# Designs tried in a protein design run: peptides against a protein of PDB entry 8HF1. Part 139

Target 1, 320 residues: chain A of PDB entry 8HF1
Amino acid sequence: NVMLYATKPTEVMVSFPHQEQVLTVTRLISAEIEKFYVSLDLMNIGVQPIRRSKSLQCLRDPSKKSFVKQLFNDFLYQMKEYGIYAASIAIISLIVEFDIKRRQAETLSVKLMHRTALTLCEKIRHLLVQKLQDMTYDDDDDNVNTEEVIMNFSTPKVQRFLMSLKVSFADKDPKDICCLVFVERRYTCKCIYGLLLNYIQSTPELRNVLTPQFMVGRNNISPDFESVLERKWQKSAIQQFRDGNANLMICSSVLEEGIDVQACNHVFILDPVKTFNMYVQSKGRARTTEAKFVLFTADKEREKTIQQIYQYRKAHNDIA

## One batch from the design tools (peptide; made by RFdiffusion4, then SolubleMPNN)

Design b2_p19_4_s3 (from b2_p19_4, 7 letters changed)
Fold by OpenDDE base, seed 1:
Structure b2_p19_4_s3 (fold): chain B 320 residues (1-320), chain A 19 residues (1-19)
Amino acid sequence: as target 1 above (320 residues)
Amino acid sequence: MKLEVYEEKDGVVLEKLLD
């Protein structure tokens, strides 16, 4: 009910050209992952003892293979949806995860599986970094974090998102900004966060204007996999955003979990709005005077997006 | 639903979603 009396945000759509990334490097990476899946299917890792930890039905893949495939599929999705620059950040998260799992492996076969996955991730990282360096004359890893490299190696969606941030926030007072960025997937929060840190640092007009944070929904993790560190970090990120020490929050599905986030003046929906609840909840965070609710759509999906938003508006008015 | 150009800057076109 409290959502009904808020000033309706201005709903804004940003269109981007549909571009299939036809990079040789992305094809090579996909082929290496497919080759790895064939090898992974042939690996005998034995029956893992189901630790009878009672509560959470989170699919501890008893084989642990499905989890490995999930992480690489999530990476492939990020590379496709956000570009090779975002993929270069995303792969680091896989490296960290597989190194942890390699160290925690209860059997030699599982240790070898995670080692093989880790070796593939390092190869993928090298291929991505080499491709980013094609635009740089200096071999220094720090030189790939320029505005130009970020823009050129991002998908049109991410390019339009970054440009929209620059247009919206260039040279503004940080105190006047309260921005949410919604993404569909948990792993995307961290990837886009890393991309934004580098973009903001390389963009003078946004430097000292935007202070990003990210948060991930608890529902996306088995609490058994939610590290104490991740929970502490999530609490800290929320608190920094509440205190105004961060003015841009990247989040996935967090509103479904009853996380109380303050009223924002900007809400960006980076990924497609798939549900009525996501639409209402995310839009319901744009509550300040002159709040903007910004959607991104591919040109080819523009009509479909418009129709979907119209249906959601109608459904919202019928319940209101 | 109608669309109106809300803002155009630096090659970004923001279209307002009207009823």
Scores: peptide ipSAE 0.344, ipTM 0.869, DockQ to the pose 0.905
Fold by OpenDDE base, seed 4:
Order: C-alpha cells, then structure tokens, then sequence
Structure b2_p19_4_s3 (fold): chain B 320 residues (1-320), chain A 19 residues (1-19)
C-alpha cells in the first residue's frame, strides 16, 4: 500500500508559458481529420457482430468506426499538448495500428475503411515532416531529430520537461538514476518515449546517462484484446527497469493498478494531476531521501495548481 | 503555500513547493 510510506520527496513546480502554437499545418491537419470523419460516417461497414468477450461484461466492442475516431482524437490531443515533433512520432503509431487492422479485416468494407484511415495518416505524416524540414536552414541534413528541431517544434510544456531532464541528469552516473514519467494517456507513453530517444541521442550529456522505457496500461476496456506481444513487451519493460537496464520509465495510470517498481529518486508528472489518488500513488514512488516530485503547470494555471497541491498535501497528512 | 526558487538554469525555473 503506497499510502503507508511517509515519503517526503521535494515537490518542485515548473511553470511554462501558455502558447497555443497556432501553426497553419495544425489547422490543416485538424480540418483533414474532420473531413475524414464526415466520410467515415457515410461508410457502410455492415452490422458488426457483438463479439462476446469471455468476461461476463458484454463490453460492446466499440464500433470499428469508434476505434478509428478514438485513435485520431488521441493524435489531435497529442499534437495540441506536446507539439508537431511529438505528433510526427504519434502518427507512426497510427500507421502501424491501421495497417494491422487492415490486414486483420474480415470484410472488404472494413479493409477499405482502414485503408482510407492509413492514407490520411500518410498525408498527415508528410505534412508534419515537411514542416519540421522547413525550419532546418541547412538543406543538406534531412535529420529532423536534432535538439534544436525537437525544442522548436515542442510545446512549452515539453520544452520545460526536456530542459528539466537535462538539468537533472546531465553527466550523472546512470546507476544513480531511477526516474518515472507519468502521462495521462496510454498512447502518450509511446510518443514521449520516441521523443526522448531522439532527444537523448541528440544531447551528448544524456546519451550514456538515460535509458528510457515505457509501459502502456492494460486496456481497461478489454484485457482479452491485449495482444500477447503487448503483454510480453510490458513484462520485459518492467523487468528491464527492475534490473537497472532502463533507468527512466514512462507510464500512465498503470502504476496505480499495483505494478511494483523499485523506489525512485525522480518522479515527473508531465500532465495535470487530476485526482488525489494519482497524486498519492505517483508521489509515493519517490522514496529515496533526495527524491524529487516534479509538476508542470501553465503560468495561467499556476495559482490553481498550487492550491490543488496544497489541498492534496493536507488530505494526505490527515490520512497519514 | 510558499514557493522558493530551487534552481534556475537555461531559462528553466524550478520552484520548491514549501510547506
């Protein structure tokens, strides 16, 4: 029970300017997705058989259309919250997913639906990559994975997160690092993982210091649909983190579900803390004597964030 | 709750949340 450990990590807040990156490319991408939704609603894919999951709860397998819309809505969220660079990584995950679904399609109509979604993802990827290249003044290096490009095309939140990692971990012994990064959404884990791999590789002070992994939560909608590969990968990622082969773990609400990880010296909360349980569970992972618990807040939400953390501290002290 | 600047480097301000 994580609540029983009176760990008093140093709580740190990092403020970032609220800048809506109003880029023409983000508006164009949003409009293309909206246009696709209109077309998707007109597609006749037939009556989908309600597959009874073996779990007694007839969780309505979300309509195959609903799943497609969910993936694009999650992509739009990631583009808004993390920026164009993160979106260029996130779109690859959609391409992979829609290609798998296209191959697994039992009907021609469903196959066509996933093909149309895939074609849109390829167009979006091209628009994103082109925009990343337009800011590389050096015509010669097609490498959009530089520290400069990552920083310039990330939201202020992600910029402050990356800078906080650099300040916290530059030239440290990798054995002295046990870091958790909490995000709200399962798809964000993969996106931020890919961004961190590229950032660490572009940042000399971090290349041999940070070895990231990610953990995606069990799909609460249907653990039965979680691929054997995904479960094997999750088990492997946790084991690598336990064995010290990885020293930074990106996770969602998964750690609330009783994944036992070692005591960490750094916990970063990249997304807003929405619940008292999330606050206690995430803070309760920062168990070393010099542990840091780092929160990110927009300047406009700073006072509200401070007040919320004060309320959570008070409530935690009343239970302890 | 009071805030104290814990670290300021490269335009990042880390503020300690004081008790």
Amino acid sequence: as target 1 above (320 residues)
Amino acid sequence: MKLEVYEEKDGVVLEKLLD
Scores: peptide ipSAE 0.340, ipTM 0.867, DockQ to the pose 0.857
Fold by OpenDDE base, seed 2:
Structure b2_p19_4_s3 (fold): chain B 320 residues (1-320), chain A 19 residues (1-19)
Amino acid sequence: as target 1 above (320 residues)
Amino acid sequence: MKLEVYEEKDGVVLEKLLD
């Protein structure tokens, strides 16, 4: 039961310019992934043994090829929606995942498939890091984690998000901050977490003010694929946020239904609000006095976003 | 629905969504 507590947070909208920064590097990476998909479709990996997931409700483990394509499609989405800097963090998650799957491969053909995917991820990582270094005179990896590099290689949405965090939290007491950041996709949580860690460390006004954590929703496909490590991380992250050792939590929309998270004074919705339930559940976390509920919209979609929020407000008031 | 500038700082415009 989502207790529809009539929380009246201040609803705030931040507009960002719709710039399709089509960089040569993003086109090159997309073309390399497309070539890889053609090669992947030609790979004979044989009939994969359907591991009977013990729970009847677990959707059959998607085709091992389909899962590889899903990870690269999620990466392409992150690169497009959040920018090259976020993509440089996102690709590390793919490297880790494909290395685990390569080691766990039951057949030589599956092992080779994951190895080929891993090699592509390493190439993509190199292309991304090289592009981040184009702004730095020094070859040191630490120089790509500056506030300037993060801002310049982020999309206008992410730029406005980071600026909104700086404006909202610069030089504040960490104890007075309880912030949620909602994103649509589970992989975006890890990506934005890594970006925020580097941004906070590079931004003196936020250093020692914001302590981020992230929470990934349970994979509905198979609880068996959730590493024991991810479950331990999730429990630790929730506990740190409850104890006030972390004051900013990045959540995917899948978490809205079940996490007993404290009343927050700030809720940021980084991705578009697609459903009434998402609106009510996320807004329902902004429960403190003077709580802020912050939405991001492209300038071209501003009117549509305003109309959608008005419809959701009306529907919420009719139920409350 | 009316929008009012709630805060303008460092090139960020925060618009309050009024009733």
Scores: peptide ipSAE 0.376, ipTM 0.883, DockQ to the pose 0.877
Fold by OpenDDE base, seed 5:
Structure b2_p19_4_s3 (fold): chain B 320 residues (1-320), chain A 19 residues (1-19)
Amino acid sequence: as target 1 above (320 residues)
Amino acid sequence: MKLEVYEEKDGVVLEKLLD
């Protein structure tokens, strides 16, 4: 039913230069994580008690080591895709998660494993913060949250995204804005949210214009994976967006059938559109007469992106 | 598919994806 009555949004492409910013700090962090994986593989954490909790999660990582590696791999991906400023926010989420797991550890060996992961996260945090401070000439200005620092330590993709927000929303009435930002991964939602809070606060033209919120999509695989806290937070975030108390929502998945989100006038796709369903469902949220659907592409992938969007448009017109 | 410059501001080029 969503497909038939939607005003076709204006589709916009924003190109960004493909620069592999190979910072020495990112190489050092990657090498420290690799060394940690070698040490982690050598750790004897014993047989973990099979909690008979019906959640399929207990079956997938009996050693809890694969989960630790997943979090660091997700962090490395985020540092590469969004930059070291985004990584400085992402590492805090790892610290919080490993501290919870350390406190909940049933064995000394598991407690030690999470403590070692925490020690590495604190080292990574220090390396990132030190690098962000290298641009602050004033030893006393601990303010690594300036527009300049955010821009200089973000990837070209994130730079073009932030600039596109500024161009699109500078000095506008916040009531006229209903914006969705789609990202690929769940952990990216919180990181980009933290980055946007700092960017908006440092950008006078946006400070009273944009009120961001984030939402992680439901895991289709099991509702048992959603903590009660995550579900409560998602409901609150959706309600704030419906009530107009937030006008920009960051999402990792197309809001499943049944999350009634209002018609948006802006939809940003920060990460590459990988599926036809993602294209149709995200574009289908841009329903106002002047709605914009904004895509980001590396210059080297521009032609491939254009061809992919053409195929998605054709397939959409064949179904409509 | 044709591209048309929709907006150019502050070194950001917004290209409209035309049919």
Scores: peptide ipSAE 0.355, ipTM 0.873, DockQ to the pose 0.874

Design b2_p19_4_s4 (from b2_p19_4, 9 letters changed)
Fold by OpenDDE base, seed 3:
Structure b2_p19_4_s4 (fold): chain B 320 residues (1-320), chain A 19 residues (1-19)
Amino acid sequence: as target 1 above (320 residues)
Amino acid sequence: MKLEVYSEENGVVLERLLD
């Protein structure tokens, strides 16, 4: 009986300074979104006459406005949590979504609502790109993707994450790397993926070392809302990671037990661990002998984070 | 739970969470 001693990963904590970056551009963008919400609440998008009960008609109009507000609230969260550089990538995803919704609009009023949202996103994109260019001597869009620009326009959390990747993986063999990065929100996977592509390309020590991919967790909501394209992308991304064609995977959900992913040597938790299940399942992916499980915490929340991890460790040891 | 600094590289302090 070879007791497969389940090798417990080394748990690592990285602290970062809690800085509220109060940039003028961030205040301006927030104020423009608030003005847009006032305008959106005044918009009569019309009750589409579906011959169903009066109660269902009144509920459909709020749902379309509520979805628009949700996307902008998620954008504001990403700008606050990850910084202006990540926000410049995140806004592109809103532009794509509102253009699709504009094309799919069944009424002129709904089409106009999505057009107004799209125009606001284009204005926000311009404001963000202009602010990134303020550090570049040249007006060329290609110069905004430097290591320096990415670092200066990222939050302290993202700065410490990127520095931790550089320290962990600089000049290593790509075959020796199997890394997972967990984030809380679905849309964060794509913006952090775009940020990492640009950072790796601008950082010689990581160029040809890290090949990132991202996977959006399955919506707990009906598989019917997952586009055929999203399902194909997820399957392809997982296969590339299994085949070693990608060695860093960004995920918003704990990979369900049924996703046979290779034993990872690094697991990064970029956002706060909010649940015991997230702690156990993410830590359970760090299975190699020298595996690292890396957590990020603000200095102000350090003691609270330590106490929470201690409670999760105790609860896990009582079940094991 | 004790914390021990195991690495300090490029301004990143890595603290090991000990049992």
Scores: peptide ipSAE 0.335, ipTM 0.870, DockQ to the pose 0.877
Fold by OpenDDE base, seed 5:
Formats: C-alpha cells, structure tokens, sequence
Structure b2_p19_4_s4 (fold): chain B 320 residues (1-320), chain A 19 residues (1-19)
C-alpha cells in the first residue's frame, strides 16, 4: 500500500515562462495535418471486417481513422509542449508506426491511407530538420544534436528540465543517482528519452553520469497492439534500472500498474500532476533521506499548482 | 505553504515547498 509510506522528500518547484512559441514551421505543420484530416474524412476505407479479436478498440473505429488522428494529435501535443526538437524525434515514431500499419494493411484502401499518412510524416520531418539546421553551418543531420540546438528548439519547460538535470547531476558518481522522470503520455516517454540521449551525449558533465531508459505502461485498451518487441523492451528497461545499468527512468503512470521500482533519490514530474493518486505514487518513490521531488509549472499556473500541491499534502497527511 | 528560493543558477530558480 504505497499511500502508507510516510516519505518526506524535499519538494521543489521550478517555474518556467509561458511562451507561445508560434513558429512559422509549427503553423505550417498544423495546417498540413488539418488538411490531411479533411482528406482522411472524405476517404471511403470501407467497413473493416470485424475481426473477433477481444480488443474493444477494433469495435470502435471500423475505418481505423481514429488511430491515425490519435497519432497526429499526440505529435501536435508533443510539438506544442516540448518544442520542435522533441517533435523531430516524435515524428520518427509515427513514421515507424505508419510503415508497420501500411505493411499489415488488409485492404488497398487502408494501405493507401497509411501511405498518405507516411508521406505527410516525411514532409513534416523534412520541415523540422530544415528548421533545426538553420542554426548549423553544415548540412549534416548529426549537427542538429548539439546542446545549443536542443536548448534553443525546446520549450521553456524542457529547457528548465534539462538545466535542472545539469545542476542536479553534473560530475556526480553514476552510482549515487537513482532518478525517475514522470510524463503524462506514453509517446512522450520515448520522445523525451531520445532528447535526453542526445542532450547527455552533447553535455560533457552528463555524458558518463546519466544513463537513461524509458518504460511505458501496458496498453489495457489494446493488448493485441502491444508488440512482442515493446513488452521485451519494457522488461529489459526495468531490469537495467534494477541492476544499475540505467540510473534515470522515464515513465508514464507505470507505477500505478504495480511495477515494483526501487527507491529513488530524485523524482521529476515533467507534466502537471492531475490526480492525487499520481502525486502519492510518484512522491512515494522518492524514499531516500535526501530525496528530491521536483515539479515544473508555468508562471501563470504557479499559484494554482501551489494550491493543488497543498491540498494533496493535506490529504496525504490525513491518510498517513 | 511557504516557498523558499534555495538555488538560483543560470536563470533556473529552485523553490523549496515548505509546510
């Protein structure tokens, strides 16, 4: 019962400026996705044969259009919340997914739908990479993975997160670090993981200090869509973190599913804490004597965040 | 709840949430 752990980590708040980064490239990408949705709604994909697979999702969208829209909506969210650098990583995951779905397509119409989505993803990738290259003198794609490019093309939230990692862990012994990073969305785990790999590699003070890994919870809605590869990755990631081969774990709500993770000395909450359960479960992993529980808040939401954390603390103390 | 700035580095303000 994680609620009964009277752990009192140091709670830390990091504020970031609310910047609506309205880049021309982000507007163009959003407009291309909206045009694609109009085209997608006009596509006659036919009634997909109801495969008697026990997955409730196969019953809800006979055209599989909702899944395509979900992936692009998750991408748009990541681009908005984390910036265009994170979006350049996120789009690769969509490319991989749509290529798999294109190859697995049972009908020509579904194959064409996923091909059209894939073509749009390649266009988006090109627009993002071109924008990242505006800061580089060389046309080499590897030059976009510098600390400077990552920082300049990340949102203020991600900038403050990366700076907080650098301040917290620069030149420390990797063995003294056990860090969790909580995010709201499953796809954000992989996106922030890719961003952190590049940031750590470009930051000498962190290169041999932080070894990140990521873990996503089980998709209860569609266990059939969990590839054998994803399940193997999750098991391997947890084991690496338990064995100390990874010292930073990025996760989305996975601790609510009863995954036993060791006691950590740092817990970062990158996205807003929406539930008391998430607050208690995440804070309850910061169990060492000097453990830190770090929250990120926009300046405009600062007072609301403080009030919410106060209510959660009060409720936690009344149960403990 | 009292807030205390315990670190300010490179434009990152770290505020401790006190009881």
Amino acid sequence: as target 1 above (320 residues)
Amino acid sequence: MKLEVYSEENGVVLERLLD
Scores: peptide ipSAE 0.330, ipTM 0.869, DockQ to the pose 0.805
Fold by OpenDDE base, seed 1:
Structure b2_p19_4_s4 (fold): chain B 320 residues (1-320), chain A 19 residues (1-19)
Amino acid sequence: as target 1 above (320 residues)
Amino acid sequence: MKLEVYSEENGVVLERLLD
């Protein structure tokens, strides 16, 4: 029995400094969202008809308010975890979602709620873009998409991630690259994708090397809420990655859903590994010769991260 | 678990997580 020892990927850790300093703009945005939550709680939107969608798992928030709060909480998380540049991209997704919800509103009160949320998102977008423009002398929106602006307005985690991509892939043959980037949240996939597109275009060493794509996990909660567009886009993204037309794929929890992704030579875990299953599944995608499994950790959490990975390795070896 | 620096480029320190 030649146990083909599948070459275990090299596990790599990248440390980043913890950023405690909150920008004035992020404090202002947080305060505006908190003020909006108070207003939202006072809104009488009435009892929404529970459409009996057949799948019990479609916990449609009957109040529609929890969904609005969830989107803003996800935005606040992205702004905190990835920085104001990423937040400027993330807010566009909220604008699109609230505009759709405003148009689909069954009542005037729900329409007004989504309109108020949309107005807040536009205000937040202007505050973020204005802050990004502080480094640009030109009022042209395209000038905020420079390597310098992206780096300076990203968190240390994202800075180290982008630098790690540059170090790993600068001037390489695109065919030799099969990279996965794992993130925790569905909405983070789109945000980091937009950030990477702009970064790659602004970075000559990567412009013709990396072709990113993203894949959002299926909403396990309601396949009925997955737009036909999202499902088509997921299939297209996976196919592009399989065909080598994309060589970097951003994923959220996708492996738990049985999506078959090819063996990769690089796996980046941008967010903390929270579960043993996530560790095994994500690491299990780094299967090529000399594959790298790259983790990011704050300096303050470094020892805790090391201990957690050691526990996961031990548990994996005890089962295997 | 031991850590070994295997690359330091552009202010990024890459550490191997060794057994």
Scores: peptide ipSAE 0.331, ipTM 0.869, DockQ to the pose 0.872
Fold by OpenDDE base, seed 4:
Structure b2_p19_4_s4 (fold): chain B 320 residues (1-320), chain A 19 residues (1-19)
Amino acid sequence: as target 1 above (320 residues)
Amino acid sequence: MKLEVYSEENGVVLERLLD
């Protein structure tokens, strides 16, 4: 039980300015997705068979349309919360997913639906990449994966996160690093992983220091629909982190589900701490003597965040 | 709860949450 370990990591708060990146490109993308939803609602894909999961609960297989809308809603959230650079990575995950679903489609109508979604994702990808290129003054270097481009097209939260990684880990021995990064959503794990790979590769002080991995939570809708590949990947990612072949793990609520991970010296909470359990469990992974527990807050929410952490500390001390 | 600046680098302020 993680609660039994009275680990007192240093709790660190990083403030960031609340800047809504009101880019014209983000408005255009949002409008294209909304237009697509209207078209999607008009598509006749036939009656979806109720797949009985082997678990006795007839979990209604979410309508194939609802799954498409969920992926685009998660993309819109990532674009808002992490910026257009992160969105350019997130859209690739949608492209891969819709191509798989298109190939697995049992009917022509379902195949067409996923093809239309895929075509929209390619349009969005081009709009994002074009905007990333517009700030590369040098016409010759199509490489949008520079430290400068990543920083300029990330939200203030992500900027502060990346800077905190650089300050914390520049030129350190990889063996002395055991870092967790918590995010709220499963799809954010892949997005932030891709962003970190590019950032680490563009940052000389981190290239041979940080080796990231990610773990996606089990699908809350049905564990039975989790692909054999996803389960193998999760097992491999955890094993790499245990063996020290990866020293930074990006995860969602997965560690709440009893995944045993070694004692970490850094825990970053990239998204707001919503529950006492998440606070205790994530903080309880920072177990070394010099462990840091780092959270991010918008300046406008600073006082609210401070009060919330104080309440969680008090509640934790009353149980310990 | 008091805050203490732990580090300030490149406009990033890291604040330690004191007891």
Scores: peptide ipSAE 0.332, ipTM 0.870, DockQ to the pose 0.821

